# Ledger of designs, part 318: peptides against a protein of PDB entry 6FRK

Target 1, 411 residues: chain A of PDB entry 6FRK
Amino acid sequence: NEEVLNAMLKEVCTALLEADVNIKLVKQLRENVKSAIDLEEMASGLNKRKMIQHAVFKELVKLVDPGVKAWTPTKGKQNVIMFVGLQGSGKTTTCSKLAYYYQRKGWKTCLICADTFRAGAFDQLKQNATKARIPFYGSYTEMDPVIIASEGVEKFKNENFEIIIVDTSGRHKQEDSLFEEMLQVANAIQPDNIVYVMDASIGQACEAQAKAFKDKVDVASVIVTKLDGHAKGGGALSAVAATKSPIIFIGTGEHIDDFEPFKTQPFISKLLGMGDIEGLIDKVNELKLDDNEALIEKLKHGQFTLRDMYEQFQNIMKMGPFSQILGMIPGFGTDFMSKGNEQESMARLKKLMTIMDSMNDQELDSTDGAKVFSKQPGRIQRVARGSGVSTRDVQELLTQYTKFAQMVKKM

## One batch from the design tools (peptide; made by RFdiffusion4, then SolubleMPNN)

Design b2_p30_5_s2 (from b2_p30_5, 17 letters changed)
Fold by OpenDDE base, seed 3:
Structure b2_p30_5_s2 (fold): chain B 411 residues (1-411), chain A 30 residues (1-30)
Amino acid sequence: as target 1 above (411 residues)
Amino acid sequence: SEAEELKELLKKAEPELKIFLKLMLYLLSM
């Protein structure tokens, strides 16, 4: 029994190391799991694999919980949120994502660019903020981030903003001058929350980076970015351990809506390759698929049109990166699609939609589906010319539609 | 098998989630 436990723990520890979990945390977890498993209960014929997996899951949940309640903004108050982190961590993009998240929830939200070090920082923030219709402040002439941050915070306080997000300078390396600047900004604006933004893709470097920020600045919250890539999120455990601060949000792509509140159970489930069915259900429900009730009624009548397929492709595209959605299904690890295959799959979906954009309403809404095109082959040639594709590409789309419609009608 | 667990999940899922999961499985098979 002990040999079997040690072998299974070795496999789990290897998988956690491959998921960028810090080697010290993996060692500690291994000892905690060994101490938590009763070897006599393992002898009684219980599923040893399930028992070990549950013990590992429970210990990972404890590693993500810093024992500190996450800061939350107070409604009708002026909440100042300062962002800190290295250049390339996704800090500036994450400021815009957080601002957009609160704006969509009916908070009066604004952005301040106090990054004077990076050329074009203010232009980038302005572009993101303008696209999201978020009020912003910054300067092209002021070089002191303390002045910009103070003036911007004062302005937006006077205008009764509820969420005031301050983006600070990020450098490629941890430099004492960066930490001094961050401290001066923090002292001047007196933020209600300091958010450390960490790139999950840096793997084993997450601990050292997170510690360096926490040792210099009173980090109270963590946001983990680039969880859409090859980063399985193990670095997030290192950030919590080093900062003793909760993860409040995760960045799940390049889009402004590729941003979600951190949930411990779904995150650990995904990290272990168990999927995140709850998060998948939540994402499906957030899409307000009122169109799904209409689709379900059509399906009860054995109807499924090209338009119904197009709407389902739009819904998939709204859920974010395809690899992430798949990684939420049990048995589909995040590695099931390489980043190259994901871009190719999304390009293929966009190509199919572009072909369908050249179809008319009679073709899209036809209950005969692909038979409309078989009865009148001139339609295929029209759609092919309109979408800039071959007649074969249109025939392949119609074949795919017919197979999909048959699968969905058998529900 | 993971495919059997997914089939069991698909059996228990709400109709909306079933459509979505079947669509995803179809797109995976493309």
Scores: peptide ipSAE 0.035, ipTM 0.572, DockQ to the pose 0.024
Fold by OpenDDE base, seed 5:
Structure b2_p30_5_s2 (fold): chain B 411 residues (1-411), chain A 30 residues (1-30)
Amino acid sequence: as target 1 above (411 residues)
Amino acid sequence: SEAEELKELLKKAEPELKIFLKLMLYLLSM
């Protein structure tokens, strides 16, 4: 029994190390799991694998809990949120994602660029903010981040903004001058929350970097970025351990809506390759597919149009990275699709949608589907010319639609 | 197998999730 336990724990520890979990945390987890497992219960013929998985799951849940309640903004108040983190961590993009998240929740949100060190930082923030219709502040001429941050915070407080996000300079190294600048900005604006942004892709370096920030500034929250389908979530555990601060959000892709509140249970389930069925159901429900009842009724009547397929493709595109969605299905590892295969699949889907954008309402809404095109071949040539593709590409789409419609009608 | 777990999920899922999962499986098979 102890040999079997040790072998299974070795496999789990290897998988956690491969997932960029810090070696000290993996060692501690192994000791805690060994102390929590009753060897007598393991002798009674219980599923030893399930028992060990459950014990590992419980210990990982404890590792991601800092024992500190996450800060939350107060409605009707001016909440100042300062962002800190290394250059290339996704900090500036994450500021825009958080601003957009709160704006969509009905908060009066704005962005301040206090990054004077990086050329084009303000232009990048301005571009992101303008695309999302978020008010922004910054300077092309002022070089003191304290002045820019103070003026921007004062301006937006006077305009009764509720969420005031301040982006700061990121650097590649632990430089004392960076930490001094961050402290000067923090002292001037008196933020209600300081958010450390961490890149999950830096792996074993997460602990040392997170600790260096926590030792210099009062980090109260963590956001983990680049948690795409292939992102090893182990760095997140290191950030919590080092900062003693909760993870509040995760960045799950490049799009402004590839941003979600952190959920402990789903995250640990995914990290263990157990999937996240609940999170998948939540994501499908968040799409507010009011049209799904209408689609289900159409399907019961054996109806499925090209428009119905197009709408389903739009819904898939709104769910985020395919690799991440697949990684929520039990048995599908996060590595099921390479990043190259994911981009190719998304490009194929976008190509199909572009072909369908050149179809008319009679073609899209036809209950005959592909038969409309077979009866009038001139439609294929029109759609091909309109979308800039070959007639073969349109015929392939129609063949795919026909196969898909047959599969969906068998539900 | 992964296919059996997915088939079990497809049996238990709501109609909306079933459509989505079937769509994804189809797109992955393309």
Scores: peptide ipSAE 0.073, ipTM 0.613, DockQ to the pose 0.024
Fold by OpenDDE base, seed 1:
Structure b2_p30_5_s2 (fold): chain B 411 residues (1-411), chain A 30 residues (1-30)
Amino acid sequence: as target 1 above (411 residues)
Amino acid sequence: SEAEELKELLKKAEPELKIFLKLMLYLLSM
């Protein structure tokens, strides 16, 4: 029994190391799992694999919980949130995502660019803020981040903003001058929360980086970025262990909406390759597929139109990156779809939608589907010309639609 | 193997999730 336990724990430890979990945390987890497993229950013929998976899951949940309550902004107060992190961590993009998240929740939110080190930092923030309709402050001429941060915070306090987000300079290396600048900014603006932004794709370097920030700056919250299926997220455990601070949000792609509150259970489930069926159901429900009841009723009657297929393609496009959606399905690793294959699949979907955009309502809503085009071949030539594609591409779409409609009708 | 696991999930899924999973299977087969 102990040999079987040790073999299975070795496989789990290997998978956790391949998920960028820090080697010290994996060793500690292995010891904790061994102490938590009753060897007598293992002897009784219980599913040894399920018992080990459950013990591993419980210990990973403890590793991602720092035992400290996350800071939350107070409604009707001025909440100053300072962002810190390395260059390329996604810090500036994450400031915009957090601002947009609070704006959508009905908070009066603004952005301050105190990054004077990177050329074009203010233009990038301004571009992101303008696209999201978020008020912003910064300077093209002031080089002192303390002055910019102080003036921006004062301005937005006087204008009764509730969420004031300050983006700071990120550097490529842990330089003492960066930490001194961050301390000077923090002392000047007196932030209610300091958020460390960490890139999950840096793997085993997450612990050392997170520790270096915590040792110099009073980090109270963590945001993990680049959880878009390529980063397995094991670095998040290292950030929590090093900062002793909760993960409050995760960034799951490049879009401003690719940002969600951190949920422990779904995150650990994904980390173990168990998928996130609950999160998939939540995402499907968030699409407000009021049209799904109508679609389900049409499907019960054996009806599925080109419009019904188009609407389903729009729904998939709204759910975010295909790799991320597949990674929520058990047995589909986040690595199942390479970035190249994902881009190709999305390009194919967009091409099919562009062909359907050249169809009329009679063609889209036809219960005969592809037979409307077979009865009147001039329709294929019109759609091909309207969408800038060959008649063969339109025939291929109709063939694909017919196969898909047959698959969907077998529900 | 992955397509078989999806087919097993498809049998147990709610109608909304079934449609979605069938779309995913279709897109993966393209």
Scores: peptide ipSAE 0.100, ipTM 0.663, DockQ to the pose 0.024
Fold by OpenDDE base, seed 4:
Structure b2_p30_5_s2 (fold): chain B 411 residues (1-411), chain A 30 residues (1-30)
Amino acid sequence: as target 1 above (411 residues)
Amino acid sequence: SEAEELKELLKKAEPELKIFLKLMLYLLSM
């Protein structure tokens, strides 16, 4: 039993290291899991794998909890939020995502660009803010970030903004001059929250980076970026351990809406490859698929049309990147689809929809489905010509539809 | 197996989520 436990813990530890969890945290977790597992309960024929997974899950949840409550903005007050982090961490894009999040929640939100070091920083922020219809402040001529930050904060306080987000300079390396500038800005604007933005893809460097920021600046919150398919997010544990600050949000992709409040349980579940079924249910429910009740009722009667399949394809396209959705399904690790395979799968889906766009209502709404095309082969040739594809591609779509309809009707 | 866990989840999922998961699994098999 102890040999089996040690073998299974070795596999879990390897998977956590491959997920960019810091080696010290993995060692500590292994010891804590060993002390928490009753070997007698393991002998009783309980699913040893589930017991170890639960013990690992419980210890990872403790590592993400810094024991301090996250700062939250106060409604009807001016809340100044300062962003800090290295260049390439996604700091500027994350400022826009956070501003857009609060704006969608009915907060009067604005952005300040205090990045004077990077050429075109203000143009990039202005472009992002304009696309999202977020008010912004910055300068093309002022080189002192303290002046820009102070003037911008004062302006937006006087205009009764509730959320005032300040983006700061990021550098490629931890430089004393960067930390001095951040301290000068922080002292001038007196932020209610300092947010450290961390790139999840930097792996084992997360601990050292997060510690260097916390040792110089009073980081109160963490945002983890680039949690798209390739980054398993184990570096987030290192950031919490080093900063002793809660993760408040995560960036899940490149779009302005690829941003969500941090949830501990779903995050750890995803990190372990257990998926996030709750978050998947929430995303499916957010689509307001009122049409799903009608579809379920049709399915109970053994009906599933080409239109019903098309609508399901549209719904999938609205849920965002396929890699994110798949990474929420248990047993589909984030690595299951390379970015290349995702683009190919989306291109295939779009090709199928384009073929269906050349179908008429009689074909789309037919309860006979593919049999309408078999009874009148001229329909296949019409659809093929209309969509610019071969008759074989249309026949393949109809074969795929028939297989899918059979799978869905067996529910 | 991961496939058994997925089957258990598919059994417990609401009908909407079941359809979605089956569609996703189907699209992945293409």
Scores: peptide ipSAE 0.089, ipTM 0.632, DockQ to the pose 0.023

Design b2_p30_5_s3 (from b2_p30_5, 17 letters changed)
Fold by OpenDDE base, seed 2:
Structure b2_p30_5_s3 (fold): chain B 411 residues (1-411), chain A 30 residues (1-30)
Amino acid sequence: as target 1 above (411 residues)
Amino acid sequence: SEAEKLKEELKKAEPELKIFYKLMLALLAM
C-alpha cells in the first residue's frame, strides 16, 4: 500500500512540477497528503487513486487559499485600486480588463496611467480605454508618476467615480528605483487595494518576483495573466504563497473579455487535468436560473423534453463566451479555445434553436419527442420547411435529443 | 454511475453538446 501511494504521489508531484508548481510547495503537499491519507482505509478496497486525487485536490485548495478574505470594492464609495507588476506581465491590459469588468457590472469606473517610464504606455492605455468607453487620465508631459496618480485620483474622486484604477510603471528587472517609485505612488494616493499582476508563463520565477513585490509594497490581491490553455497554472500557487494574498481574477487571453473572477476549485481541477465541473456548477448557479430546481426535479424523474433542451441552449448562450466554458472541460486543448470555433459552435447552437422554434408545443413538451416525430414523419417535413433547413438537419437534432433523453431516462 | 455515463458521452459529443452535457452534469451534481 505504501509503495502504491508513493508511486502515485510521485506521478502527481511530477505533474505539479511540470505545471510550474514551486518545488517547496510540492514537497509540502506530498507530506500533507501522506499525513491526510489513512493507510488503513486504503486497505479496505476503496479506490486508492480517487482517495489520493481527493487528498491532493484538498491540499492544493489550501495552498491557493491564503486564509485572507479578498478585498472587494464598496458600492457608492471611491475605491482606489493600484496595479503593480513587471513589464510584460500584462499589467496595463489587466487594468483595462478589470475596469471593463466593473463597468459591465454597473460601476462608474476609470483608468489612470501613471507609467511614465515606458514610451507609449499612455497611448496603449488610452486606446484600450477608448475602445471600452472607459474614462482615463494620464499625461504626455508630466514625468513624475506621483503627480499623475495624485491628480488623476483627485479628479476622478471629485467626479464621483467608484472604481479608480491606477496603472504604474513596470520594469524588466527588480530595480530598487521601481519599488521606491511604487511606494511613493502608494503613499500619495493611499490605495484601498494593491493588485500584483503576474504572468503565469514565467514558471518557477513567480515566487521570487511575487516575494520581491510583497517585501516592498502592501500587495493585497493577485491577478494571474496568460492562463491561456497552455499556460502552466502552478505559478499562481507560488504567488499566493509569497504574497499571502488571494488571487482575485485570471486573464485567459488578450481580449478585454478574456478575464474572469478567480475560482479555487475550477483552477485546481484544471491544474490537475480533472477539468472544471465545479466552476461550471458555479456559473450555472450565478445565472440564478429559478427554473433549475424544476429541471433538476424533471431529470431526477427521467423526464427530458425538447423544450428542456431548448431552455438549456438558451442558458448556455447566456453563460457568455463559449471558449471560457470549453476551457473548463478536461482534455479540451487550447485549439478548441480558438475564437473561430466559438463563433461556429454558437452559430450551430442557434441553428438548433431555430429548428426548435418551428416545433409546436406538443412536440416540445413531449417526454418522448422523438417518438412523436417517428409516428408522424410529416412533422419533420413541417419543421424543416418552417425553419428553412433540411429534413436531415431536423433528424440530426432529434437523434441528439434522443441520445440525451435516453440517458436521462436511465437515471 | 450516471455521471460516468454522461462523462463518456461528453467525450464523444460535438462542442456545443459537450457544454450541454457538462451543464446537465453540473445540474445533476447540485
Scores: peptide ipSAE 0.043, ipTM 0.675, DockQ to the pose 0.075
Fold by OpenDDE base, seed 1:
Structure b2_p30_5_s3 (fold): chain B 411 residues (1-411), chain A 30 residues (1-30)
Amino acid sequence: as target 1 above (411 residues)
Amino acid sequence: SEAEKLKEELKKAEPELKIFYKLMLALLAM
């Protein structure tokens, strides 16, 4: 039993290291899991894999909980939020995403560019803010970030803004001058929250970077960026461990809407490659697809048409990048779709929709669409010509539809 | 269960159709 446990824990530890979880945290987790597993219950014929997975899941949940309540803005108060982080962490983009998030929630939100070090920082912020219709402040002439931050905060306080986000300079290396500048800005504006922005793709460097920021400035919140289908979430555990601060949001892509509140359970499920059914359900609910209730009712009655399939392909196209949706699939690791495979899968889905665009209402709305085509083979030839595809491509689509419709009839 | 059969067919589906099968599984779980 102990040998089997050690072998399975070795596999889990390898997978966690491959997910950029810090080696010290993986060692501690292995010891904690060994102490939490009842060896007698494993002897009783219980699924040893499920037991170890549950114990690992429970210990990972503890690693993302710093035991500190996340800061939340107060309605009707002027809340100053200062952003800190390295150059290339996605800090400036994340400022715009957070501002847009609060604006969509009905908060009076603004952005301040106090990045004087990076050429075009203010132009980039201005472009992002203008696109999102967010009020912004910055200077093309002032070089002191303390002056810009102070003037911008004062201006937006006087205009009764509720959320005042301050973007600071990011540097390529941990330079003492960057930390002194951040401290001077923090002392001048007296932020209600300091947010550290971390790139998930930096892997094992996450701990040392997060610690360096926490040792110099009072980091109270973490945002993890670049948690797209390629990003290994293990660096987030290192950020929490080093900063003792909660993850409040995650950035899941380049779009302004690729930003969500941090949820522990979905995050750990993704980290373990268990998939995120809950996050997919949440994403489906966020789409406010009025037709989903009607589809669910049809599926419960064993009814499924080619039109129902087409509408679901449209819904998939609206959910965002295919990597994000696939990363939510249980048993498909995050690595399953390279960016090249995403574009190919989108092109294939669009090809299927183009075939269906060449179908008539009688074909689309039939409860037995495959039988309509089988009774009149001339329909397949018409659809193939209309969509610019082979008759084989149409037959392959109808074969896939038929397999699915047969499963729905048996539900 | 038919949901388990759907999960099995999901594994065999083309990548573009895997998303579809998963969306259907999520809708059936609501």
Scores: peptide ipSAE 0.056, ipTM 0.692, DockQ to the pose 0.109
Fold by OpenDDE base, seed 4:
Parts: structure tokens; sequence; C-alpha cells
Structure b2_p30_5_s3 (fold): chain B 411 residues (1-411), chain A 30 residues (1-30)
């Protein structure tokens, strides 16, 4: 039993090192997991792999928890958020993503470009802000970032902005002059939150970089970028450990909407290579959705009917608020289903079910439902009339069903 | 893999169907 445990822990430790988790943290994790596993419980026929995975997961959850609550903006107040980080970390893009996130939530949000060092920094911010319809401030002539930041913050405070985001200069390396500039800006604007932006792809350098920023400025939050790449984000654990600050958001791509609130569970699942699928599997299993085994067997045989689709729509409706389900899946930002879009998506799903309620058993139970409707177009017209929808709505449903059923047949 | 194709179609799917594709991906991974 101990040899099997040590072998499995070695595989997990290798995978964590390949995910850019700091070697000291991996060693500590291994010792903590080994101490938390009861070898007697592991002998009693429990799935040893699941037990080790659960113990590893629990210890990784502790590593992303700095023991401090994340700062949150106060509605109706002027919240100043200063961004700090190296050049190429995605800092400027992340400022725009955060501004867009708060704007979409009904916050009066603005951007300030206090990057005077990089040629075209203000033009880039202006371009991004204009595309997103976010108010912005900066200068083409002022070279002092303290003046720009102070004037911009004062302007937007006077205009009753609720979220005031200040982008600062980044450097290619840690330089004392950069930290002095950041400290001068922070002292002038008195930010409510200082956000360190870190590139997940820098791997083992995350600890030293995050520490250098925390030692110079009062970093209170971390944002991790470039989690769409090959980087599994293990460096984020090092940043939390070094800054003692929570990860508040993650960047999951190049688009302005490729940005989501940090969630511990999905992040750790992704880090372990437990696909977004395992947390969804666990939730699907917890829901004890009827006939899942029968459906899985049908899918393995390339069988999928309109009734099988209807039953899955019923199951989705039983899962409760879609926001809770979608929020468990990385890369589907919580904004994918705003509360307004959730009700609309539930209404759309209910509309699709209402179309299927007007289908007969021959149509619902056919392994080639699309062919049943294509051979007898009068069926589409009957279903459309019965459900009070257009023939186009029925054709759109059948098109979606056909795409899915074709994938299942090729599995 | 067919699972990768399903992930690509998930990106293009209507919002209501994205949850369906996710559920089906989860069921296929069981």
Amino acid sequence: as target 1 above (411 residues)
Amino acid sequence: SEAEKLKEELKKAEPELKIFYKLMLALLAM
C-alpha cells in the first residue's frame, strides 16, 4: 500500500512540476498529502486513486487560499484600482478586461493610462477602451505618471465614477526605478486595491517576481493571465504564497471577454489535468440524474434520439441556476450567463422542449430523427403548428440535434 | 478526438445548447 501511494504521489508531483508549481510547494504538498492519507482506509477497498486525488485537491485548495478575503469594490463609492506588473504580463489588456467586466455589471467604470514609458501605451489603451465603450484618461504630452494618475483619478472622482482603474508602466525586468515610480503613483492616488498581474507562462520565475512586487508595493490582489496557453497556471500558487494575496480574476484568452472571476475549484481541477469535465461529472453524479448510465451506453453505441435530448434538457432544468453550473467550468466566464441571460436561456431551453412536446413517439424515439423529418416535411409543419412556433424554429432545433447526433455516431 | 470536435462545436453553439454540450461531454467522460 505505501509503495502504491508513493508511486501515485510521484506521478502527481511530476504533473504539478510540469504545471509550473514551485518545487518547494510540491515537496510540502507531498508531505501533507502523505500525512493526511489513512493507509487503513486505503486498504478497505476505496478507490485509492480517488482518495489520493481528493487529498491532493484539498491541499492545493489550501495553497491558493492566502487566508485573507479578497477586496471587493463598494457600490456607490469611488473605488481606485491600481495595476502593477511586468511588461508582457498582459497588464494593459487585463485593465481593459476588468473595466469591461465591471461595466457589464452596471458599474460606472473608467481607465487611466499612467504608462509614460512605453511608446504608444496610451494609443493602445485608447483603442481598447474605445472598442469597449469605456471612458479613458491619459496624456500624449505629460511624462510624469504621478501627474497623469492624480489628474485622471481626480477627474473621474468628480464625475462620480465607481471603478477607476489605473494602468502603470511595466518593465522587461525588475528595476528599482520601476518600483519607485509605482510607489510614487500609489502614494499620490491612494488606491483601494493594488492588483499584481502575472503571466502564467513564466513558470518557476513567478515566486521571485511576485515577491519583488510585494516587497515594494502593498499588493492586495493577483490576476493571472495567459491561462489559454500551455501554462497550467502552477505559478499562480507561487504568486499567492509570495504576495499572501488572493487571485481575484484569470485571463483565459486574447478577447476582452476572455476574463473570469477566480474560482478555486475549477482552477485546481485544471491544474491537476482533471478536465472541466471532472467537476461537472462530480456534480452530475451528485444530482443523481436518472438514466445517466442508460444514456452513456446509448452514446457509446452511437445512438442519440430527440427523446434523449429532451431528457437531458429536463436534467439541465433540474440542475438549478445555470450560473452555478457554468461557473464551475473554466473558460465559460460568469458573464456567459448574466442573470438576465440566464432567464432568457432558460426560456429558450423551455421553447425547445415545447417544440419537442409537439413531436410524436416515432419522431422522438427515432435513431435518425432528422431523416424522419426530412422524408416527410409535413411533420415539421405539424410540429410548428402544435408548438406555436415557426417552421424555421423547428428546423433550427433539428439542425442542432443533427449536429450532435452525427458527433455521437462518429464516437 | 471526437471530444475535441464536440468542444469546438460547444464554442459555436447557442447559449442554451452550450450547457447541453457540456453535460454531454461530462457524460461521455464517465
Scores: peptide ipSAE 0.031, ipTM 0.567, DockQ to the pose 0.104
Fold by OpenDDE base, seed 5:
Structure b2_p30_5_s3 (fold): chain B 411 residues (1-411), chain A 30 residues (1-30)
Amino acid sequence: as target 1 above (411 residues)
Amino acid sequence: SEAEKLKEELKKAEPELKIFYKLMLALLAM
């Protein structure tokens, strides 16, 4: 039992190191997991792998929780949010994403460019703000970031803005002059929240960088960027440990809407390479989808039919509002689905089911449904006519089925 | 990997198909 535990922990530790998790945190996690696992319970024939995975997951959840409540803006008040971080961290882009997020929530939001060091910083912010229709302030002539930040904050306070976001200068090196400038800006504008922006792709450097910022300015929140790439985000654990501050948002791409509230469970599942599995396992277990054993067994044998797809569409329809389901699923914000988009998605799913209702048992129960339709093209035309859809709609369904069925055969 | 291909298909899929692929990933991990 101990040898099996040590072997599985070695694999998990390797995967966490490959995910840019700091070696100190991986060592601590290993010892915490060993202490949390009862070896006697492991002897009882329980799935040792699932038990170890659950213990690892639970300890990673603790590592991303700083034990501090995230700051939230107060409605009807003037909330000043100062951004700090290295050059190239995505700080300026993240300011625009956060401003757009609050604007879409019905907050009166504005942006201030207090980056006087980088040529074209104000033009970049102005372009992003103008595209998003966000009010902005900055100067082409003023070189003191304290003056720009103070004047901009005063202006937008007098205009009754609720969210006032201040972008600051980023540098490539930890220079004392940078930290002094950030401290002077913070002292002048008295921000309600200081947000540290970190690039997930910097890997093992996350701890040292996050600590250097926290030692100089009162970082109260973290935003992690570039989680759309190959970076699994293990450096985010180091940032939380160093700053003792919660991750509040993540950047998941280049678009202004590639920005979502941070969720612990989804992030840890992605980090472990478990993907969306755990919150969805919990939801599948809550729904008592007991008939899944037969499907799981088929999937293990590389078998998947159009009927199996139809049954899963029925299960999805039973799970409730798509916004809630997607909200439980890693990499989907609760705001991903507007109420309008949810109704449209449900209508599309019902359309797919209506197409399948026009299929016969030979088509539904075939382990290669696509081949059945490809051999006899008249089947597509029959199903299209029977369901009141185009032949293209039937071909699109068969394409999606085929992609998934091929993946199941290779797993 | 096939898991990376699934993630790329998940990014491009409509929300209803995203839910489907995620449900199937959950079932495969059970």
Scores: peptide ipSAE 0.158, ipTM 0.748, DockQ to the pose 0.098

